# Designs tried in a protein design run: peptides against a protein of PDB entry 1BH9. Part 75

Target 1, 89 residues: chain A of PDB entry 1BH9
Amino acid sequence: FSEEQLNRYEMYRRSAFPKAAIKRLIQSITGTSVSQNVVIAMSGISKVFVGEVVEEALDVCEKWGEMPPLQPKHMREAVRRLKSKGQIP

## One batch from the design tools (peptide; made by RFdiffusion4, then SolubleMPNN)

Design b2_p20_3_s2 (from b2_p20_3, 10 letters changed)
Fold by OpenDDE base, seed 3:
Parts: sequence; structure tokens; C-alpha cells
Structure b2_p20_3_s2 (fold): chain B 89 residues (1-89), chain A 20 residues (1-20)
Amino acid sequence: as target 1 above (89 residues)
Amino acid sequence: SLAELIKELVEKIRKEEEEK
């Protein structure tokens, strides 16, 4: 793999959603309080999920004959495709 | 829906905590 790929992976690895924000979001959805372990687990799942969406968006960008950086249109199409494939409810 | 999936995931995590 290229240096660029390594850099992207490291940025992904270091990135994280703020715990407080995740906690608030989950609680707004469930309507109840959540434990620290729930926040940690959901943060990890969310990070993986975002990674999969970005990967799909990169595929869209390439298939459309376009170059990075990703644009909102790529993200929207990625979500549509993932829904079509049953990977997003 | 995504919201329902999140609710289900939260419940699964809580269940695992209780069994531990």
C-alpha cells in the first residue's frame, strides 16, 4: 500500500466522536439514560459504520470518473447504494 | 430504520452487561 493509504488509515485510527455528543445522541434516540459502556461500544460501532460509508463514497467517486476529495453528492449516493444493498436500514 | 437499529444495539449491550 502507498504512503497516502497509510496516512488515511492513521487519520481514521486517531479520529473519534466526542463521548458527550454520542451520549446525548443515543439518549435522544432511546429516550433513556445510557451507561459509559454503551457509549464506548456505540462509539466504536459508529466509527466502523462511518468508515464503511466513506469507503462506498470513494467507490462512487471513482466509478463516476471523479477525483477526491469526496463531495456531498458522493456521500448521498453512497448512502443510497448501501440502503439498496441492505447494509443500512 | 436506523433509529430502531440503534435501540436494538443498545439493548443488546445492556443485556451483555447484565450477563457478565
Scores: peptide ipSAE 0.252, ipTM 0.773, DockQ to the pose 0.787
Fold by OpenDDE base, seed 5:
Structure b2_p20_3_s2 (fold): chain B 89 residues (1-89), chain A 20 residues (1-20)
Amino acid sequence: as target 1 above (89 residues)
Amino acid sequence: SLAELIKELVEKIRKEEEEK
């Protein structure tokens, strides 16, 4: 692997949603306060979830015979398909 | 729903915290 590839991977690996934003979002849903550990765990789960959506969107893009970058229509269709597959409630 | 799933996940994490 090239240094550039490693750098891109590290950037992706280290990327995360802001803790404050995750905390606010979770609390808006649950109606209760959440601990730092809850925020950390949910942040990780959220990142994995986003990754799965993006993966599905890339598949949609490919199946439609289109080229990256992903467009909103790919993301919308990805979510629709994941719901159909039961991967999103 | 996604909201219900999130609530369930949060509760599971909280339970794990209490056990530690």
Scores: peptide ipSAE 0.251, ipTM 0.770, DockQ to the pose 0.817
Fold by OpenDDE base, seed 2:
Structure b2_p20_3_s2 (fold): chain B 89 residues (1-89), chain A 20 residues (1-20)
Amino acid sequence: as target 1 above (89 residues)
Amino acid sequence: SLAELIKELVEKIRKEEEEK
């Protein structure tokens, strides 16, 4: 992990999903309403998850000898790799 | 699947809330 990658990773980690967006997403999946605590907990989990995906994507980008910004192909490959590693169901 | 994982996580959180 290069210093540049770490800096980018930190920037992405500092981002947060809007509470309303997370609530809508969860409710669309569960088909039922969810409490604020559920939203808070899932927001945290989602942030960690996205961070892991971005980290993997940055690694992919570097391994492919490419420069920022991340592109859809990096994200797709990252997800594939994480699935292969068993980190994504 | 990710969707199933989310459902399971939500249920776990709900159960924890009920125990409080």
Scores: peptide ipSAE 0.248, ipTM 0.771, DockQ to the pose 0.803
Fold by OpenDDE base, seed 4:
Formats: structure tokens, sequence, C-alpha cells
Structure b2_p20_3_s2 (fold): chain B 89 residues (1-89), chain A 20 residues (1-20)
């Protein structure tokens, strides 16, 4: 890995969604209160999921012959492809 | 859908908590 690639990975690794925001979001979806452990687990799952979407978007960007940073169009196409592959419900 | 998946995941986590 180049230094730049490593730095990007570290930035991703260190990133986290705010617990309060995740809790509110999940509760808005489920309609019920959720425990701290649920928030922690869902935060981890969500981070991995976002990572997979970003990875797909990078593939889209590359396939289109474009260079980072990612643009909204890459993200939209990534989601479409992941849905097509059955990786997103 | 994503919403249904999230609901299922939450229920699985809750179930595991109850079994502890």
Amino acid sequence: as target 1 above (89 residues)
Amino acid sequence: SLAELIKELVEKIRKEEEEK
C-alpha cells in the first residue's frame, strides 16, 4: 500500500457513526427502543455495509475510466449494482 | 428491503441478549 492508501484506510478504520444518531435512526425504523448493545452491533454492521458500498462505487469509478474522489453518480450506480447482485435488499 | 433487513438484525441481536 502507498502511504496515501494506508492513510485512507486508517481514516476509515477510525471513523464511526455517532451512537445517538444510530440509535435514533434504528428506533425510527423499528418503532421501538433499542439497547446499547443493539446500537453497538448495528453500528459495526452499518460501517461494514457502507464500506462495501464505497468499494463498489470505486469499482464503478474505475470502470467508467474516472479518478477519485467518488461522486454521487458513482454511489448511485454502486447501489444499483449491489441491488442487482442481491447484496442490498 | 433494507428496512426489513434492519428489523431482522435488531431482532436477532435482541434474541441473543435475552439468551445471555
Scores: peptide ipSAE 0.245, ipTM 0.767, DockQ to the pose 0.767; fails the geometry check

Design b2_p20_3_s3 (from b2_p20_3, 11 letters changed)
Fold by OpenDDE base, seed 5:
Structure b2_p20_3_s3 (fold): chain B 89 residues (1-89), chain A 20 residues (1-20)
Amino acid sequence: as target 1 above (89 residues)
Amino acid sequence: SLDELIKELVKKIEEEEAKR
């Protein structure tokens, strides 16, 4: 572990989606109210998903011979690759 | 693993929805 990698991990670990925002988003999709536990669960899934996309985007960045910070093109390509791998719909 | 965590979280969501 480099210090930079550790710092990135720590930032990821400490990051969280605001519960209120997640609640509103879920309810906008489901059309019904959701419990706090549903919000917590969905927040966790969302965080993992974002982490996987970012990880793939970093890989894309490296494969293209580019350096951080990540750009929209890396994120778009990451999503495309994850879809092709069957990791996301 | 992340896969196991996701499955557990999805299960939790489904259980909560079933209680409504």
Scores: peptide ipSAE 0.030, ipTM 0.540, DockQ to the pose 0.105; fails the geometry check
Fold by OpenDDE base, seed 4:
Structure b2_p20_3_s3 (fold): chain B 89 residues (1-89), chain A 20 residues (1-20)
Amino acid sequence: as target 1 above (89 residues)
Amino acid sequence: SLDELIKELVKKIEEEEAKR
């Protein structure tokens, strides 16, 4: 990692979805209450998912010969590519 | 690895759902 890449990684590592927000979101979808462990698990999966999308978007940005920050077009293309690879639904 | 982490997290969700 370059210093800048390391800084981005550290910011990602330190980031987390608020438990209350995740709990509310899950419950809005399922229509039932969920345990704290489910919230923790879902938060982790969500973070990994976002990380994979961002990583793909950075790759898209680089392949297009562009520089950060990421733009919506990079994110859209990243999602398309990940779907094509079968890595996301 | 990330794949192992995902598997563990999914397992935790399934275990919690089974307890309901």
Scores: peptide ipSAE 0.029, ipTM 0.534, DockQ to the pose 0.101
Fold by OpenDDE base, seed 2:
Structure b2_p20_3_s3 (fold): chain B 89 residues (1-89), chain A 20 residues (1-20)
Amino acid sequence: as target 1 above (89 residues)
Amino acid sequence: SLDELIKELVKKIEEEEAKR
């Protein structure tokens, strides 16, 4: 890792989705209440998912010969590629 | 690995749902 890459990793590592927001989102989809453990699990999965998308988007940005910050076009292409590779549904 | 983490988290969700 470069120093910049390490700094981004540390920011990612320390980041977290607000528990209340995750709970509300899940409940809006399921129509039922969810336990604290479900919220914790979903928060973790969501964080991992975002990390994978961002990593792919950074790769896209680099392959296109562009410089950060990431733009919506990088994120859209990242999702497309991950779906194509079967890494996300 | 990332895959292993996802699998563990999914299992936790399924376990909680099964308790209902």
Scores: peptide ipSAE 0.028, ipTM 0.530, DockQ to the pose 0.105
Fold by OpenDDE base, seed 1:
Structure b2_p20_3_s3 (fold): chain B 89 residues (1-89), chain A 20 residues (1-20)
Amino acid sequence: as target 1 above (89 residues)
Amino acid sequence: SLDELIKELVKKIEEEEAKR
């Protein structure tokens, strides 16, 4: 890893979605209460998903010969590419 | 792998849903 890559990894590793917010979001969709384990699992999946999108966006940024920080155009293109690859719906 | 991690997380969700 480069220093930049390591730094991003550390920031990602330390990041987390607030449990209360995730719980409220899930319950708004399901219409019923959910357990802590469901919240934990969904938080983990969400974190992985965000990580994959950001990684793709960074790749887009690099391929376009641009420098950080990421911009909305990178994120939009990342989503398009991930959909094309079948990695996200 | 990330794929395995995701599968484990999904399994946990399914197990909790089955308890309802």
Scores: peptide ipSAE 0.029, ipTM 0.533, DockQ to the pose 0.100

Design b2_p20_3_s4 (from b2_p20_3, 8 letters changed)
Fold by OpenDDE base, seed 1:
Structure b2_p20_3_s4 (fold): chain B 89 residues (1-89), chain A 20 residues (1-20)
Amino acid sequence: as target 1 above (89 residues)
Amino acid sequence: SFAELVKKLVEEILEKEKEE
């Protein structure tokens, strides 16, 4: 692995969504209160999801022959590709 | 929609919690 890859991994590993924000979001969708376990689970799932989007965006950036940092155009294209692959509903 | 997917996922988790 390159130093850049390791750095990205460390940043990703340390990143987390605030529990309160996740809880509010879930409750806004379900209309009911949720447990701490649900919040923890959804936080983890959300983290993985974001990771997949970012990974795809990095791939887009590379395929376009561009250098980091990621730009909105990379993120938009990543989402389009993931939808095409059926990884995003 | 993604929101509906999340809702279904949460509902499944809640059902599992009730069984515990």
Scores: peptide ipSAE 0.030, ipTM 0.525, DockQ to the pose 0.654
Fold by OpenDDE base, seed 3:
Parts: sequence; C-alpha cells; structure tokens
Structure b2_p20_3_s4 (fold): chain B 89 residues (1-89), chain A 20 residues (1-20)
Amino acid sequence: as target 1 above (89 residues)
Amino acid sequence: SFAELVKKLVEEILEKEKEE
C-alpha cells in the first residue's frame, strides 16, 4: 500500500455512524421503534456501503483525470455507476 | 468534509428512490 492508501484505509476504519443517528433515521423511515441489534446491523451495512461508494468515487475521480479530495460530483457519479452495475437498488 | 459528502450522497439516493 502507498501512504495515501493507508491513510484512506485508516480513516475508513475509524469512521462510524453514531448509533443514535442511525436509530433515528431508521425510525423515521419505518415509523416504529427498532432494537439495538437492528441499529448495529444497519450501522455495519451502512459503513460497508459508504466504503464501496467512496471506492467507486475514487475511481471516478481518477478516470476524470482529477485529484483528491473527493467532491460531491464524484460521489454522484459513483452512485450512478453502482446503480448501473446493480450494486445499488 | 467527508461528513458533508456522505450527507449529500444520502440525500441524492433518497431523492432518486422517491422518483422511482
């Protein structure tokens, strides 16, 4: 790994969604309370999902001949590409 | 910030889901 790759991985590894925020978001969608296990599961899934989107966005950034940091346009394009690949509903 | 990027990404996903 390059130093840049290591740094990106460390930032990803340390990142986490606050449980309270995830719980609130889920409850906003479902209209009912959720268990701690649901919050934990969704937190993990969300982290993996964000990681995949960021990875795709970095690829977009590179293919566009641009340099980090990532911008919203890279994230938007990443989502579009992941949808086309069937990786996002 | 990264947090803002995530927020914007989520918002866009939600908007597209509503359109479908």
Scores: peptide ipSAE 0.022, ipTM 0.416, DockQ to the pose 0.046
Fold by OpenDDE base, seed 5:
Structure b2_p20_3_s4 (fold): chain B 89 residues (1-89), chain A 20 residues (1-20)
Amino acid sequence: as target 1 above (89 residues)
Amino acid sequence: SFAELVKKLVEEILEKEKEE
């Protein structure tokens, strides 16, 4: 792998949602307290899911004949398409 | 479910992006 590829991977690997924010959001939705392990698990799942949405959004951007950076409209359309494919509820 | 929670998280992120 090139140094550039390694750098991109490292940036992705190091990126994460703040634990406090995830905890607050989960508790806002569930109405109950959550453990640290739940926060860790949700953080990981969220990161993977966001990655999948971004990948779909990039495809949307290309199909619309537009150029990066991604815009909110690309993300919204990506979510709609993933729903239609049954990839997300 | 975890899927629903993640979906809600993404919706929150997208909403914040619209407000920027």
Scores: peptide ipSAE 0.027, ipTM 0.490, DockQ to the pose 0.082
Fold by OpenDDE base, seed 2:
Structure b2_p20_3_s4 (fold): chain B 89 residues (1-89), chain A 20 residues (1-20)
Amino acid sequence: as target 1 above (89 residues)
Amino acid sequence: SFAELVKKLVEEILEKEKEE
C-alpha cells in the first residue's frame, strides 16, 4: 500500500456513523424502537458496506482516467455496478 | 427492511457529497 492508501484506511478505520442518526433512520423504516445492540450492529454493517462502495468508486474513478477526490458521479456508478454484480440487494 | 436501510444510507451520503 502507498502512504496515501494507508492514510485513507486510517481515516476509514476511525470514522463512525452517529448512533442517534442510525437509530432514527432504522426507526423511520421499521416504525418501532430498536435496542442499543441493534444500533451498534447496524452501524458496523453500514460502515463495512460504505467501505465496499468506496472501494468500487475508487475503481470507477481510476478506470475513467480521473484522479481523487471521489465525486458523486463515481459513487452513483459504483452503486450501479455493485447492483449489477448482485452485491447490493 | 435491511435493503431499504442500506439504500437510504447511500442516498444520504450521495446527497451530502453533492452539497459539499
Scores: peptide ipSAE 0.025, ipTM 0.465, DockQ to the pose 0.040

Design b2_p20_4_s1 (from b2_p20_4, 9 letters changed)
Fold by OpenDDE base, seed 4:
Structure b2_p20_4_s1 (fold): chain B 89 residues (1-89), chain A 20 residues (1-20)
Amino acid sequence: as target 1 above (89 residues)
Amino acid sequence: MSLEELLLELVKKILEEEKK
């Protein structure tokens, strides 16, 4: 890893979705209350999911011969590719 | 198994236990 890549990794590693926000989101979908353990698990899944999308987007950016930062077009293409691979719904 | 898949399995187990 370059210094810049390492810094990005560290930022990702340190990041987390606020529990309150995750709880509200889940409850808005299910219409019922959820336990703290469910919130923790879903928060982890969400972080991994975002990480996978970002990783794919970086690959898209590189394959298109472009330089960071990521743009919306990279994210859109990343999602399309991951869907095609069956890695996301 | 990816970490995401592991977490999904964990969620399934948690939800199953909460049903009881």
Scores: peptide ipSAE 0.046, ipTM 0.557, DockQ to the pose 0.117
Fold by OpenDDE base, seed 1:
Structure b2_p20_4_s1 (fold): chain B 89 residues (1-89), chain A 20 residues (1-20)
Amino acid sequence: as target 1 above (89 residues)
Amino acid sequence: MSLEELLLELVKKILEEEKK
């Protein structure tokens, strides 16, 4: 692994979504209140999900011969590719 | 902004796109 990869891993590992923010986000979508367990579960799932998208976006950036930081176009392309691979709905 | 803030915004944007 490169130092950059290790750094990204460490940052990702230490990151966590605030429970309040996750709760608000879920409730804004569902229109109903959610339990603490749902928030905890979604926090973990979201972290993994974002990690997968970011990883794909970094790959896109590299394949396009571009340098960080990631741009919206990389994220959009990452989502398209992950959908194509069946990794996300 | 912090990493978690960036990630949260990313999730929001992705979810918005999925809703289209």
Scores: peptide ipSAE 0.024, ipTM 0.490, DockQ to the pose 0.049
Fold by OpenDDE base, seed 5:
Structure b2_p20_4_s1 (fold): chain B 89 residues (1-89), chain A 20 residues (1-20)
Amino acid sequence: as target 1 above (89 residues)
Amino acid sequence: MSLEELLLELVKKILEEEKK
């Protein structure tokens, strides 16, 4: 792996959703309270899912002949493509 | 709401915040 690849991985590895923010978002969507363990689990799963979306978005950006950084349009298109592939509902 | 549906909604909210 190149140093750039390692650096990108380290940035991703060290990144995390704040527990309070995840808790608020989950409760906003579900309308119910969640435990600390649920927040921890959802934080990890969300990080993996966002990573998959970002990977698809980078592919979209490249296929459109555009350069990083990613824009909202890339993320929106990534989600649409993942849906069409059946990877997400 | 399934886990996948929840995660999709989270992503949508993140994207909405990014537009601001």
Scores: peptide ipSAE 0.040, ipTM 0.531, DockQ to the pose 0.047
Fold by OpenDDE base, seed 2:
Structure b2_p20_4_s1 (fold): chain B 89 residues (1-89), chain A 20 residues (1-20)
Amino acid sequence: as target 1 above (89 residues)
Amino acid sequence: MSLEELLLELVKKILEEEKK
């Protein structure tokens, strides 16, 4: 790994979605309150999911012969590809 | 399984437990 890649990893490792935001989002979908453990689990899943999307987007960026930072088009293409591969619903 | 799959299974178990 390059130093820059390692730095990105460290930023990812230290990042976290606000617990309150995750709770509100889940509740907006389910229509009911959720427990603290559910929020913790979903926070972890969300972080992994975003990581996978970003990883795919970086791959897209590279394959298109472009350089960071990532743009919305890279993220959209990443999601499309992951859906096509059956890696996300 | 991936970490995401593991966490998904954990969520399923948590939700199942909360139905009790």
Scores: peptide ipSAE 0.049, ipTM 0.556, DockQ to the pose 0.116

Design b2_p20_4_s2 (from b2_p20_4, 8 letters changed)
Fold by OpenDDE base, seed 2:
Structure b2_p20_4_s2 (fold): chain B 89 residues (1-89), chain A 20 residues (1-20)
Amino acid sequence: as target 1 above (89 residues)
Amino acid sequence: MTLEELLKELVAEIEKKEAE
C-alpha cells in the first residue's frame, strides 16, 4: 500500500454503520425483529460493500485524471461499473 | 440452509475480504 492507501484503509477500518440503524433497516424489510448476529453480519456486509464502491470510485477518479475528494459522478460511475462486472445486482 | 449456516458463511466471507 502507498501512504495514501494506508491512510484510507485506517479510516475505513475505524468506520462502522450504527447498529440501531442497520437493525431498523433490516426490520423494515423483513417485518420482524432480527438477532444481534444478523445485525452484526449485515453491518459488516454493508461496510464491505461501501468499501468496494469507494475503491472503484477512486479508480474512476484516477482514470479520469482527477483528484480526490470523490464527487457524485465518481460514485455513479463506480456503481455502473460494478453492476457491469456483476459484482453488485 | 439454516440461518446459522448462512451467518457462518457471511461472517467467513467478511473476514476473508477484510484480510485481503
Scores: peptide ipSAE 0.027, ipTM 0.496, DockQ to the pose 0.067
Fold by OpenDDE base, seed 1:
Structure b2_p20_4_s2 (fold): chain B 89 residues (1-89), chain A 20 residues (1-20)
Amino acid sequence: as target 1 above (89 residues)
Amino acid sequence: MTLEELLKELVAEIEKKEAE
């Protein structure tokens, strides 16, 4: 890893979605209460997903010869590429 | 719902929580 990559990883590692927010979101979709384990699992899955999108966006930014911070155009292109690769629905 | 809609809702809920 470069120092920049390591720094991003450290920020990512320390970040997490609030359990209350995840619980509210799931319950708004399912229409019923969910267990703590479901919230934990969904929080982890969401974090991994966001990480993958951000890393792809950073790659896009670099490939376009641009520098951070990421912009919406990088995120849109990242999602497009990930869908094309079959990595996201 | 679409993935995009789900992501938007997730972000909105997070922002709401942080604003409380």
Scores: peptide ipSAE 0.022, ipTM 0.465, DockQ to the pose 0.050
Fold by OpenDDE base, seed 4:
Formats: structure tokens, C-alpha cells, sequence
Structure b2_p20_4_s2 (fold): chain B 89 residues (1-89), chain A 20 residues (1-20)
């Protein structure tokens, strides 16, 4: 890792979705209450998902010969590519 | 707890709620 890469990783590692927000979001979709364990699980998988999207976006950025920070166009293309790979619906 | 364990727990709870 370069210092920049390490810094990004640390910021990612430290980041987390607020439990209350995740709980509300899940409940808005399911129409019923969810346990703390479900919230924790969903928070984790969501973070992993975001990580995968960002990783793909960084690859897009690099392949386009551009430099960070990521822009919306990179994120859009990343999602498109992940869908085409069947990694996301 | 591993991601796998978390996912298993999530699925288990979803199934429990669907059975109610």
C-alpha cells in the first residue's frame, strides 16, 4: 500500500452505517421490526457491498486514465460493470 | 463474528419472521 492507499483503507475500515438508520431502512422495506443482529448483519454486508462498488469504480477510473477522487461517472460505470458480471442484480 | 455467521443469523431471523 502507498500512504494514500493505506489512508483510504483506514477511512473505509473506520466508517460504518449508523445502526438506527439501518434499522429504520430495513423496517421500511420489510414492514416489520428487526433484531439487533439483523441490523449488524445488514450493516456489514452493506459495507462490503459499498467496498466492492468502490473497488470497481477505482478500476474504472484507472482504466479511463483518470485520477482520484472518484466521480459519479465512475460509480455509474462500476455499477454497470458489476451488473454485467452478475455480481449485483 | 464472521460475515458468514452474520449472514446465517440474518437468514435465520428472516425465516423465523416469515413463519409467523
Amino acid sequence: as target 1 above (89 residues)
Amino acid sequence: MTLEELLKELVAEIEKKEAE
Scores: peptide ipSAE 0.045, ipTM 0.551, DockQ to the pose 0.088
Fold by OpenDDE base, seed 5:
Order: sequence, then structure tokens, then C-alpha cells
Structure b2_p20_4_s2 (fold): chain B 89 residues (1-89), chain A 20 residues (1-20)
Amino acid sequence: as target 1 above (89 residues)
Amino acid sequence: MTLEELLKELVAEIEKKEAE
């Protein structure tokens, strides 16, 4: 791995969704309170999900012959492709 | 196992991956 790759990985690894925000979001969907462990689990799942979307978006960007940073069009196309592949709902 | 136990294991697995 290059230093740049390691740096990007470290930024991703250290990133996290605020627990309060995740808790509120889950509760807005379920209509009931959730435990701290549920929040932690969902935070992790969400992080992995975002990572997969970003990875696909980077692939889209590359295949379109464009350079970072990622743009909304890359993210939209990534989601479309992942849905088409059945990787996301 | 209970839902809570499953969630705890899931959390532990996530934490393990983050630590690697």
C-alpha cells in the first residue's frame, strides 16, 4: 500500500457517525427507543455501507475517465449500479 | 441466543475490524 492509500484508510477508520444522530434516525424509523448497543451496531453497519458506496463511486469516477474529488453524479451512479447488482436494496 | 446477545456479538466484531 502507498502512503496515500494508508492515509485515506486512516481517515476512514477514524470517521464515525455521531451516536445521537444515529439514535434519532433509528427511532424516527422504528417509532420506539433503542439501546446503546443497537446504536453502535447500526453505526458500524452504516459506516461499512458508506464505504461500499464510496468504493463504487470511485470506480465510476475512474471508468468515466474523471479524477477525484467525487461529485454527486458519481455517488448517484454508484447507488444505481449497486442496486442493479443487488448489493443494496 | 437473544437479540441483545446477537447485537453484542455484532458490536464486538465491528470493533475487532476497526482495531485491525
Scores: peptide ipSAE 0.030, ipTM 0.538, DockQ to the pose 0.059

Design b2_p20_4_s3 (from b2_p20_4, 9 letters changed)
Fold by OpenDDE base, seed 5:
Structure b2_p20_4_s3 (fold): chain B 89 residues (1-89), chain A 20 residues (1-20)
Amino acid sequence: as target 1 above (89 residues)
Amino acid sequence: MTLEELLKKLVEEILKKEEE
């Protein structure tokens, strides 16, 4: 692997939703407080989900003959496609 | 909206569906 490839991987590995943001998001839905373990679990799930959406969005971008960076329209289309494939609810 | 805001909304919608 090149240093550039390793650097990109490190950026992904280190990236995460802030715990406070995840906590607030969950609490806004459930209407009750959640434990740190729940926040940690949901943070991981959210990261994986975002990764899957981004991967699909990059494919959309390419198929549309466009160049990065990704735009909201790519993300919206990615979600539609993933739903169609049954990969997300 | 920004990409960041869209991501937040998408995550929220997925979480809502799982909690409903």
Scores: peptide ipSAE 0.026, ipTM 0.477, DockQ to the pose 0.082
Fold by OpenDDE base, seed 2:
Structure b2_p20_4_s3 (fold): chain B 89 residues (1-89), chain A 20 residues (1-20)
Amino acid sequence: as target 1 above (89 residues)
Amino acid sequence: MTLEELLKKLVEEILKKEEE
């Protein structure tokens, strides 16, 4: 990995969705309270998903010959590509 | 299937396992 890649990965590792926000979101969907373990699991899944989208967006940015930071156009294209690959619905 | 539908199904599956 390059220093830049390592730095981005480190920032990703340190980032996390607020537990309360995840809990509220789940409860808004299920209509009932959820356990701490459910919140942890969903937080992890969400983080992995965001990671996959960001990874694809960085690839898009590079292939377009552009430099970070990522822009909305990179994120939109990333989602489109992931959908076309069947990686996300 | 939309992302929202997928997330709902995932939540449902997790809740089912949590009850076990």
Scores: peptide ipSAE 0.028, ipTM 0.524, DockQ to the pose 0.575
Fold by OpenDDE base, seed 3:
Structure b2_p20_4_s3 (fold): chain B 89 residues (1-89), chain A 20 residues (1-20)
Amino acid sequence: as target 1 above (89 residues)
Amino acid sequence: MTLEELLKKLVEEILKKEEE
């Protein structure tokens, strides 16, 4: 990542997930401590990613004739659909 | 799985691809 990219991600971090929460989440997955730049980058990426998944999941929920709150099954189906559309890896 | 576990798994996949 360039410094310019990190600066943009930092702005996204401040407007989205708390730094501590992102750090804890990453460390729970990796099992090791992560740098500040990793937290900044992942905060920005996660904001966009989670937003896209949640939007798709709400659409799934509606199309299945169900009501919020979202359940894991809606999130799983959302991810499947987004992958099929090439919108997420 | 719980919603939290699913989100953690998704983040893990993103981290993996960003490292490649």
Scores: peptide ipSAE 0.027, ipTM 0.491, DockQ to the pose 0.199
Fold by OpenDDE base, seed 4:
Structure b2_p20_4_s3 (fold): chain B 89 residues (1-89), chain A 20 residues (1-20)
Amino acid sequence: as target 1 above (89 residues)
Amino acid sequence: MTLEELLKKLVEEILKKEEE
């Protein structure tokens, strides 16, 4: 791994969704209270999902002949591509 | 806006679409 790749990995590894924010978000969708275990599970799933989107966004960035850091346009295109591939709903 | 903030916003928007 290059120093840049290692730095990106460390930033991702250290990042996390706050439990309170995830709980509020889920409850806003379900309309009911959720358990702590559900919040923990969804937090983990969300982080994995974000990782997949970032990986696709890095591919988009490279294909467009651009260099990191990632920009909103790369993230938006990544989501569109993942949907077209059926990798996300 | 940090990358983390951007990613959080992206996830929230995707989940909102699933709410529909």
Scores: peptide ipSAE 0.028, ipTM 0.482, DockQ to the pose 0.056

